Peptides against a protein of PDB entry 4U39. Designs and how they scored, part 140

Target 1, 302 residues: chain A of PDB entry 4U39
Amino acid sequence: SIKVIGVGGGGNNAVNRMIENEVQGVEYIAVNTDAQALNLSKAEVKMQIGAKLTRGLGAGANPEVGKKAAEESKEQIEEALKGADMVFVTAGMGGGTGTGAAPVIAQIAKDLGALTVGVVTRPFTFEGRKRQLQAAGGISAMKEAVDTLIVIPNDRILEIVDKNTPMLEAFREADNVLRQGVQGISDLIATPGLINLDFADVKTIMSNKGSALMGIGIATGENRAAEAAKKAISSPLLEAAIDGAQGVLMNITGGTNLSLYEVQEAADIVASASDQDVNMIFGSVINENLKDEIVVTVIATG

## One batch from the design tools (peptide; made by RFdiffusion4, then SolubleMPNN)

Design b2_p22_7_s3 (from b2_p22_7, 12 letters changed)
Fold by OpenDDE base, seed 4:
Structure b2_p22_7_s3 (fold): chain B 302 residues (1-302), chain A 22 residues (1-22)
Amino acid sequence: as target 1 above (302 residues)
Amino acid sequence: MKLLYYQVRRNGKVVKEEIFEK
């Protein structure tokens, strides 16, 4: 089974966005120290952590409280994650709960033998230096606790949105990018009856790889597949080029008119931009809500 | 030699799966 666990406010917002986008074949778990915020989650499984420590009042933007809250609730987290083949841990770094609890939850998932993937954000620079410093500590702890860690630099989202985009919309876009990272991988992994073949290949690419980069490209028109692929490999979300990547996961999502030729063209572009010896898994997904649009998501590991 | 795994999914179902060695 695949589980997506949203940790703290940012992680839970991302999980809500995933549910709203009907990401199939995954179980959603919302984790928070704030009971009121947790109640707003759309996830089927809602877990309050650190009830004794925090009394449901949240972590007060303190990562140590978030950490201790997850440690207090370890057995409950273990039970919720038990039997997962893969666990996505999603969080906004820089806060109390997400920053402190996400590494603990990730370690629990890894210790249970799940392929553990972190998909987290760095705070925007405007959220202040304290959040950036807390995020750096949380990201470092996540890197040790996961098989693969995707870090989304929120400041790079400002390069892909309109300059007049309200702050609230910039946060919504961060939640959407988190969604795209999780969905990009989860769409490549077969539903429970077919998991065994495809999951072994995904596990080979993602197991103990450390940091990963994510790029997204969207295009329409006759050359949409090639354009989307080129945009993905040159995405502002990529902190570096993918030319040295040991592994690539590529998701190509299109409408009902998505052709095999377009999928191959996109794959060939991404493969050509990657290391010669790169292990590449790519999948195409049909989303009937996409008209003439193609979305390419590239995740580069190693 | 690149291992290319290709999977087509429609509504969460696998429609086509191919492994290519390039």
Scores: peptide ipSAE 0.267, ipTM 0.759, DockQ to the pose 0.108
Fold by OpenDDE base, seed 2:
Structure b2_p22_7_s3 (fold): chain B 302 residues (1-302), chain A 22 residues (1-22)
Amino acid sequence: as target 1 above (302 residues)
Amino acid sequence: MKLLYYQVRRNGKVVKEEIFEK
């Protein structure tokens, strides 16, 4: 089974966005120290952690409280993650619960033998230096606890949105990018009846790879596949080029008019931008809502 | 959403290819 665990406010917002976008074939778990915030989760499984420590009042933006809350609730987390083949741990880094608890939860998933993938955000620079420093510590701890860690630099989201985008919309876009990271991988695995074969291939690419980069490209028109692929490999979300990437996961999502030729063209562009000996998995997904758009999501590892 | 096509490349070579019916 595939489980997505949202940790803290940002992680829970991302999980809500995944549920709203009908990301299929995954089980959702919402984890928080704040009981009121947890009640707003759309996840089927809702877990309050650190009930004794926090009394449901949240972590007070302190990562050490988030860590201790997850440690207090270790057995409950283990039971919720039991039997998962893959666990996505999603969180906004820089806060209390997400920053502190996500590494603990990731380690629990890994110790259970699940392929453990972190999909996390760095805070925006405008959230202040304290959040950036807390996020750096949380990301470091996540890197040790996961098989693969996707870090989304929120400041790079400001490069892909309108300059007049309100702060609240920038956070919504961060939640959407987290969704795209999880969905980009889960869509490759979560096809009913194929999970076991496709999971082995994903496991080969993602096991013990450390940091991963994510790029997204969207295009329309005659060359839309090539343009979307080029945008993905040059995405502002990439903190580095993918030219050395030993592993690539690619999702090509299009409307009902998506052709096999377009999928192959996009794949060839991404492969050509990666290492010569790249291990690449790609899949095409139909989304009737995209009409003439193609969305290429690239996750580069190694 | 439906997966339409799946491919695995290893060392630049296609090792698995699957086409799914719409």
Scores: peptide ipSAE 0.471, ipTM 0.908, DockQ to the pose 0.814
Fold by OpenDDE base, seed 3:
Structure b2_p22_7_s3 (fold): chain B 302 residues (1-302), chain A 22 residues (1-22)
Amino acid sequence: as target 1 above (302 residues)
Amino acid sequence: MKLLYYQVRRNGKVVKEEIFEK
């Protein structure tokens, strides 16, 4: 089974966005130290951690409280993650619960033998230096606890959105990028009948790879596949070029008019921008809501 | 959402390809 565990406020917002976008073939778990915030989760499984430590009042933006809360609730986390083949741990780094608990939860998933993928955000620079420093510590701890860590630099989202975008919309876009990272991978595995063969190939690309880069490209029109692929490999979300990437996961999502030619064209562009000996897995997904749009999501490892 | 096409490349070569009906 595939489980997505949202940790803290940002992780739970991302999980809510995944549920709202009908991400298929995954089980959702919401984890928080704040009982009131947890009640707003749309996840089937809601887990309050550190009930004794925090009394449900949250972690007070302290990562050490988040860590201790996950440690207090270790057995409950183990039971919730038991039998997962893959676990996505999603969180907004820089807060208390997400920063502190996500590495502990990731380690529990990894110790259970699940392929453990972190999909996390760095805070915006405007959230302040304290959040950036806390996020750096949490990201460092996540790197040790996961097979692959996708870090979304929120400041790069500001390069994709309009300069007049309200702060609340920038946070919603960060939640959406977290969704795209999880969905981009899960859609390749969660299709009925594919799980066993495709999971082994994904596991080969993602196991013990450390940091991964994610790029997203969207385009319309006659050259939309090539344009979307070019945008994905040059995405502001990429902290580096993918030219040295030994592993690539690519999702090509389009409307009902998506052609196999467009899928191949996008794949060839991404492969040509990667290492010569690249191990690449890609899939095409139909989303009727995209109409004429193509969305290319690239995750580069190695 | 429906997966329509899946491909695995190893060392730049296609090693698996699956096409699913719409």
Scores: peptide ipSAE 0.419, ipTM 0.889, DockQ to the pose 0.822
Fold by OpenDDE base, seed 1:
Structure b2_p22_7_s3 (fold): chain B 302 residues (1-302), chain A 22 residues (1-22)
Amino acid sequence: as target 1 above (302 residues)
Amino acid sequence: MKLLYYQVRRNGKVVKEEIFEK
C-alpha cells in the first residue's frame, strides 16, 4: 500500500490539494499538533500528535515541540503506517509541527521497512530568517530519515508565477508543487494492475538516494510534449541540471488526446538531458481535466 | 485517471515497456 502523510499545516494543505485532485491509489493521513487545523483535513485518517504536550494548541512554530509531539505519539504513528510499502511524508519546513515531526514520522516509516519519500518545501524568503534556519535543520533531519528527499525551494515558485501574485496564491502553488511531486511518483505505482511490478523498479531508483530534484514543465499546442519536457528539465524548481542524475522518474500527464508519440518525444528529451547510464522510469497519465495541456514532472536522483 | 504507457530504461536502454488501452 501507498500512504501519504501530511505533517503540520503545510503538509495538510498539500494533502487536501491531493484529495481535491483525486490522486488515486493512496491512503491519506493528516498529522497535526493543532486539533482545529486537523479538523479541516479532508484525509480519512486524522491523527493528533502530542496531545499531552500541546493540548491541541499546536507547536507554536517550535520544531522541538513538533519533534516531541511525534515522539509522544510514536505508537500511534507506527500503527497508522503499518503495512505500507511506500510512505510519502509531506510538510512545509520552517514551522513547528512539520519541521519537527516530519523527520520522526519518516524515520518510523523507514524503520517499518517502507520506501520513505520526503516531499517538503523550503519557506519563502519573506517568511523570515528564523523559518529558513528551522527549515534547514528539518531538511537535514529528513535527509537522514528518508530514502529520497524532494526539496521544493518555494522562492523558485516565484519565478514561475506572476510577480504580482498574492502571497496566498504563492502558498497555493507550493501546495500544488507538493501535490505534483507526490502524484508524479504515485501515478507510476498506484495504477490498478501494475503495483507489484513497478514498485520494485521505483524502489531501485529511490532507495537510499538522498536528495532529489524536481522539475515541472507545462505546455500546450502542436509541440506541447517537447516544450513541456524542455521546461521540466530547465525548471526553476531544479537547483541543478539533471545531466549527472543516475535515476529519473518522469510523469507525462495529458488529456484524452495525449498520444504515445508525444510521450516518447518527452521521454527522449528528458533521457537526453540525463546521464548516459540513467535508470529512468516514466509513465503517461490521462487527466480528463487537461484539454490541450501536457504536464511533465521530472524527479532526478543521484 | 488512467495510465497509458510505462517504460523502464536501465543504462539508457529500454528494459520494460507496457502500453495500456485508453
Scores: peptide ipSAE 0.462, ipTM 0.907, DockQ to the pose 0.855

Design b2_p22_7_s4 (from b2_p22_7, 11 letters changed)
Fold by OpenDDE base, seed 3:
Structure b2_p22_7_s4 (fold): chain B 302 residues (1-302), chain A 22 residues (1-22)
Amino acid sequence: as target 1 above (302 residues)
Amino acid sequence: MKLLYFQVVRDGKVVREEYFEK
């Protein structure tokens, strides 16, 4: 089974966005130290951590409180994760609960033998230096606790949105990019396509790879596959070129009109931009909601 | 005093609740 754990405010917002977009084949778990925020979760499983420590009042933007809250609730986290083959741990880094609890939850998932994937955001520079420093410490702790850590630099989201985009919409876009990172991988396993991957294929690319980068491309029209692939490999979310990656996982998602030719064309573009010795795996997904759009998601590992 | 720490919701209904005893 695949489990997605949203940790703290940003992680729970991302999980709500996944549920609203009908991401299939996954079980959702919402984790928070704030009981009032947790009540707003759409997840089937809701877990308040550190109830003795925090009394449900949250972590006060302190990562050490988030860490201790997850440690207090270790047995309940283990029970909720039991029997998962794969665990996504999603969080906004820089806060109290997400930054402190996500590494502890990830380590619990890994110790249970699940393929453990972190999908986290770095805070925007405008959120201030304190959040950036807390995020850096939390990302370092996540890297040691996961098989693969996808880090989304929120400042790069500002390069793909309009310059006049309100701050609240920039946060919603960060939640959407977290959704795309989880869905881009989970759909390869859980959703039928033209080229299906098994869990063993994904595990080969993602096991013990450390940090990963994600690129996304969306296009329409006659050259939509090629355009989406080119956008994915040149995505502002890629802090480095994919030619240095040791592994590439690619998702090619389209509507019911997605052709095998388009899948091959997109795969060939990503392969040509990658190292010659790269371990590349690609799958395709059919999403009836995309109509004429193709979405290419690239995860570069190593 | 009971503190809710775990809840399972299926089809809009609470199907499981666990509490800490204070």
Scores: peptide ipSAE 0.248, ipTM 0.804, DockQ to the pose 0.013
Fold by OpenDDE base, seed 5:
Structure b2_p22_7_s4 (fold): chain B 302 residues (1-302), chain A 22 residues (1-22)
Amino acid sequence: as target 1 above (302 residues)
Amino acid sequence: MKLLYFQVVRDGKVVREEYFEK
């Protein structure tokens, strides 16, 4: 089974966005120290952590409280994650609960033998230096606790959105990018498409790879596959080029008119941008809600 | 003693809420 665990406010917002977008084939778990915030989760499973420590009042933006809260609730987290083949741990780094608890939860998932993927955000620079420093510590701890860690730099989202985008919409876009990172991988396993990956292939690319980069490209029209692939490998979300990656996971999602030729064209572009010795796997997904749009998601590991 | 709060939500409704003290 695939489980998605949202940790803290940002992680739970991302999980809500996944549920609203009907991301299939995954089980959702919401984790928080704040009981009121947890009540707003759409997840079937909601877990309050650190109830003794925090009394449901949250972590007070302190990662150490988030960590201790997850440690207090370890057995319950283990039970919730038990039997998962894959666990996505999603969080907004820089806060108390997400930053502190997500690494603990990730380690629990990994210790249970699940392929553990972190999908986390760095805070926007405007959220202040304290959040950035807390996020850096949380990301470092996540890297040690996961098989693969996808870090989304929120400041790069500002490069893809309109300059006039309200702050609240920038946060919603961060939640959407978290969704895309999870869905881009989970759909390859859980959703039938033209080309499906087995879990063993995904495990080969993602096991013990450390940091990963994510690129997303969207295009329409006659060259949509090529354009989407080019946008993905040049995505502002990529902190580096994919040419040094040891592994590449590519998802090509399209409507019912997605052709095998378009899938191959996109794959060839991504392969050509990668090292010759790269282990690249790709899958394709049909989403009937996509009209003339192709979405290419690239996860570069190594 | 660990306090567990567990909530199950179906169709936007809380269908189960449990507190465990162990």
Scores: peptide ipSAE 0.005, ipTM 0.295, DockQ to the pose 0.013; fails the geometry check
Fold by OpenDDE base, seed 1:
Structure b2_p22_7_s4 (fold): chain B 302 residues (1-302), chain A 22 residues (1-22)
Amino acid sequence: as target 1 above (302 residues)
Amino acid sequence: MKLLYFQVVRDGKVVREEYFEK
């Protein structure tokens, strides 16, 4: 089974966005120290951590409180994650709960033998230096606790949105990118396409790989596959070129009109931009909600 | 004082709740 665990405010906003977009084949778990925020979760499973420590009032933007809250609730986290083959841990880094609890939860998932994937954001520069420093500590702890850690630099989201985009919309886009990171992997396993991958294929690429970068490309029209692939490999979310990656996981998602030719065309572009010795796997997914769009997601590991 | 620590919601209904007892 695949479980997605949203940790803290940002992680739970991302989980809500995943549920709203009907990401299939996954179980959703919402974890928070704030009981009021947790009540707004759309997840089937909701867990308040650190109830003794925080009394449901949240972590006060302190990662140490988030950490201790997860440690307090370890047994309940173990129970909720038990039997998962794969666990996605999603969080917005820089806050109290997400930054502190996500590494603890990830370690619990890994200790249970699940393929553990972190999908986390770095805070925007405008959230201030304290958030950035807290996020750096949380990301470091996540790297030790996961098989693969996808880090989304929120400042790079500002390069793909209009300069006049309101701050609230920038956060919604961050939640969407978190969704795309989870869905781009989970759909390869859970959602039928023209080229299906199994869990073993994904596990081979993602096990003990450490940090990963994600690129996303979306396009429409006659050359949509090629354009989406080119956008993915040149995505502002890629802090480095994919040519240095040891592993590449690619998802080509389209509507019911997605052709095998388009899948191959997109795969060839990403392969041509990758190292010749790269372990590359790609899958295709049919999403009926996509009409004329192709979405290419590239995850570069190593 | 009972503190909710675990809740399962299905179809908008709470189907499971667990509490810490203080």
Scores: peptide ipSAE 0.239, ipTM 0.795, DockQ to the pose 0.013
Fold by OpenDDE base, seed 2:
Structure b2_p22_7_s4 (fold): chain B 302 residues (1-302), chain A 22 residues (1-22)
Amino acid sequence: as target 1 above (302 residues)
Amino acid sequence: MKLLYFQVVRDGKVVREEYFEK
């Protein structure tokens, strides 16, 4: 089974966005120290952590409180994650609960033998130096606790969105990018497509790889496959070029009109931008909600 | 290298696979 665990406010906003976008074949778990925020989760499984420590009042933006809250609730987290083959741990780094609890939860998932993937955001620079420093500590702890860690730099989202985009919309886009990171991988396993990967293929690419980069490209029109692939490999979300990656996981998602030629064209572009010796796997997913759009997601590992 | 670029699964069975060579 695949489980997605949203940790703290940012992680739970991302999980809500996944549920709203009907990400299939995954079980959703919402974890928070704030009981009121947790009640707003759309996840079937809701877990309040650190009830004794925080009394449901949240972590007060302190990562050490988030950490201790997850440690207090370790047995309940183990029970909720038990039997998962794969666990996505999603969080907004820089806060109290997400930053502190996500590494503990990831370690619990890994110790249970699940393929553990972190999908986390760095805070925007405008959220201030304190959040950036807290996020850096949480990201460092996540790297040790996961098989693969995808880090989304929120400042790079500002390069994708209009300059006049309100701050609230920039946060919604961060939640959407978190969704795309999880869905881009989970759909390869859980959603029937033109190319289905098995869990063993994904595990080969993602097991013990450490940091990963994600690129996303969306296009429409006659050259949509090539354009989407080019946008993915040149995505502002990529902090480095993919030409140094040891592994590449690619998702090519389209509507019912997605052709094999378009899939091949997109895969060839990504393969040509990658090292000759790269272990590249790719899947193709049909999403009937995509009309004329193609979405290419690239996860570069190693 | 053979890259799997197409797989059709129906009723839990792989019914089609296509590969291209890198």
Scores: peptide ipSAE 0.006, ipTM 0.278, DockQ to the pose 0.094; fails the geometry check

Design b2_p22_8_s1 (from b2_p22_8, 6 letters changed)
Fold by OpenDDE base, seed 3:
Structure b2_p22_8_s1 (fold): chain B 302 residues (1-302), chain A 22 residues (1-22)
Amino acid sequence: as target 1 above (302 residues)
Amino acid sequence: SGVRTTILQNADGSVTVTREDL
């Protein structure tokens, strides 16, 4: 089974966005130290952590409180994650609960033998230096606790949205990019397409790879496959070019009109931009909600 | 109708799982 665990405010917002976008084939778990915020989660499974430590009042933006809350609730986390083959740990880094608890939860998932993937955000520069420093510590701890860590730099989201985008919409886009990172992988396993991958294929690319980068491209029209692939490999979310990656996982998602030719064209573009010795695996997904759009997600590992 | 699952840790370290039909 695939489980997605949202940790703290940002992680729970991302999980809510996944549920709203009908991401299939996954079990959703919401984790928080704030009981009131947790009540707003749409997840089927809800878990308050650190009830003794925090009394449900949250972590006070302190990562050490988030860490201790997850440590207090270890047995709860183990029960929630039991029987998972794959666990996505999603969080906004820089806060209290997400930053502190996500690494602990990830380690518990890994110790249970699940393929453990972190999908986390770095805070925007405007959130201040304290959040950036807290996020850096949380990201470092996540790298040690996961098989693969996808880090989304929120400042790069500002390059893909309109310059007049309100701050609130920039946060919603960060939640959407977290959704795309989880869905881009989970759909390869859980959702039928023209080219299906098994869990073993995904595990080969993602097991013990450490840091990963994600690129996303969306396009429509006659050249939509090529355009989406080009946008994915040149995505502002890729802090480095994919040519240095040891592994590439590619998702080509389209509507019912997605052709095998379009899948091949997109895969060839990504392969041509990658190292010759790269271990590249690609799958295709059919999403009936995509009419004329193709979405290409590239995850570069290593 | 959704199912809500709540996982609670008891004072003895045991875990109680409750399921409620929504």
Scores: peptide ipSAE 0.172, ipTM 0.782, DockQ to the pose 0.014
Fold by OpenDDE base, seed 5:
Structure b2_p22_8_s1 (fold): chain B 302 residues (1-302), chain A 22 residues (1-22)
Amino acid sequence: as target 1 above (302 residues)
Amino acid sequence: SGVRTTILQNADGSVTVTREDL
């Protein structure tokens, strides 16, 4: 089974976004120290952590409180994660609960023998230096606790959105990018396509790889596959070129009109931008809602 | 019909799982 655990406010917003976009084949778990915020979660499984420590009042933007809350609630977390083959841990780094609890939860998932993937955001620069420093500590702790850590630099989202985009919409786009990172991987396992991957294929690419980068490309029209692939490998979300990656996981998602030729064309473009010795795997997913759109997601590991 | 699952940790460290039909 695949489980997605949203940790703290940002992680729970991302999980809500996943549920709203009907990401299938995964179990959703919402974790928070704030009981009121947790009540707003759309997840089927809800856990308040650190009830003794926080009394449901949240972590006060303190990562040490988030950490201690997860440590207090270890048995709850173990029960929620029990029997998972794969666990996605999603959080916004820089806050109290997400930054502190996500590494603890990830370690518990890994200790249970699940393939543990972190999908986290760095805060925007405008959120201030304190959040950036807290995020750096949380990301460092996540790297040690996961098999693969996808880090989304929120400041790079500002390169994709209009300059006049309200702050609230920038956060919503960060939640959407978190969704795309989880869905881009989970769909390869859980959703049938033209080229299906098994869990063992994904595990080979993602097990004990440490940091990963994600690129996303979307296109329509006659050259949509090639354009989507080119956008993915040149994505602002990629802090580095993919040519240095030891492993590449590619998702090619399209509507019912997605052709095998388009899948191959997109895969060839990503392969040509990668190292010759790269272990590249790719899958395709059919999403009837995309109609004429193709979405290419690239996860570069190593 | 959704099922809501709540996982609570008791004072003794035991876990209580509650499932409610939505």
Scores: peptide ipSAE 0.179, ipTM 0.792, DockQ to the pose 0.014
Fold by OpenDDE base, seed 1:
Structure b2_p22_8_s1 (fold): chain B 302 residues (1-302), chain A 22 residues (1-22)
Amino acid sequence: as target 1 above (302 residues)
Amino acid sequence: SGVRTTILQNADGSVTVTREDL
């Protein structure tokens, strides 16, 4: 089974966005120290952590409280994650609960033998230096606790969105990018396409790889596959080129009109931008909600 | 109809799982 665990406010917002976009084949778990915020989760499984420590009042933006809350609730977390083959741990880094609890939860998932993938955001620079420093510490702890850690630099989202985009929409886009990161992987396993991957293929690319980068490209029209692939490999979310990556996981998602030719064309573009010795795997997914769009997601590991 | 699952940890460290039909 695939489980997605949203940790703290940012993680729970991302999970809500995943549920709203009907990401299939995954179990959603919402974790928070704030009981009121947890009540707003759309996840089937809800878990308040650190009830004794925090009394449901949240972590007060302190990662040490988030960490201790997860440690207090270890048995709850183990029960929630039990039997998962794969666990996505999603969080907005820089906050109290997400930053502190996500590494603990990830370690629990890994100790249970699940392929553990972190999908986390760095805070925007405008959220201040304290959040950036907290996020850096949390990301460092996540790297040790996961098989693969996808880090989304929120500041790079500002390069994709209009300069006049309201702050609230920038946060929604961060939640959407978190969704795309989880969905880009989970769909390869859970959602049939033209080219299906198994869990073993994904595990080979993602197991014990450490940091990963994600690129996303969306296009329409006659050359949509090629354009989407080119956008993915040149995505502002890629803090480095995919050249030098040891592994590449690629998802080509399209509507019912997605052709094998388009899938191959997109795959060839990504392969051509990657090292010759790269372990590249790609899958295709059919999403009926994508009318004329192709979405290419590239995850570079190593 | 959605199912809501709540996982609670008791004071003794035991876990209680409740499932509610929504």
Scores: peptide ipSAE 0.171, ipTM 0.782, DockQ to the pose 0.014
Fold by OpenDDE base, seed 4:
Structure b2_p22_8_s1 (fold): chain B 302 residues (1-302), chain A 22 residues (1-22)
Amino acid sequence: as target 1 above (302 residues)
Amino acid sequence: SGVRTTILQNADGSVTVTREDL
């Protein structure tokens, strides 16, 4: 089974966005130290952590409280994650609960033998230096606790959105990018497509790889496959070129009109931008909500 | 109809799973 665990406010918002976008084949778990925020989660499974420590009042933006809350609630987390083959741990780094609890939850998932993938955001620069420093500590702890860690730099999202985009919409876009990172992987396993991958294929690319980068490209029209692939490999979310990656996982998602030719064209573009010795795995997914759009997601590991 | 699952940790470290039909 595949489980997605949203940790703290940002992680829970991402999980809500996944549910709203009907990401299939995954179990959703919401974790928070704030009981009121947790009640707003759309996830089927809800866990309040650190009930003794926090009394449901949240972590007060302190990562040490988030960490201790997850440590207090270890048995709850183990029960929620039990029997998972793969666990996605999603969080907004820089806060209290997400930053502190996500590494602990990831370690528990890994200790249970699940393929553990972190999908986390760095805070925007405007959130201030304290959040950036807390996020750096949380990201470092996540790297040790996961098989693969996808880090989304929120400042790069501001390069993709209009300069006049309200702050609330920038956060919604961050939640959407977190969704795309999880869905881009989970759909390869859980959703039928033209080219299906098994869990063993994904495990080969993602097991013990450490840091990963994600690129996303979306296009429409006659050259949509090529355009989407080119946008993915040149995505502002890629802080480095994909040519240095040891592994590449590629998802090509389209509507019911997605052709094998378009899949091959997109795959060839990504392969041509990658190292010759790269271990590249690609899958294709059919999403009926994508009418004329193709979405290419590239995850570069190593 | 969704199922809501709540996982609670007891004072003894045991876990109680509650499922509610929504």
Scores: peptide ipSAE 0.168, ipTM 0.776, DockQ to the pose 0.014

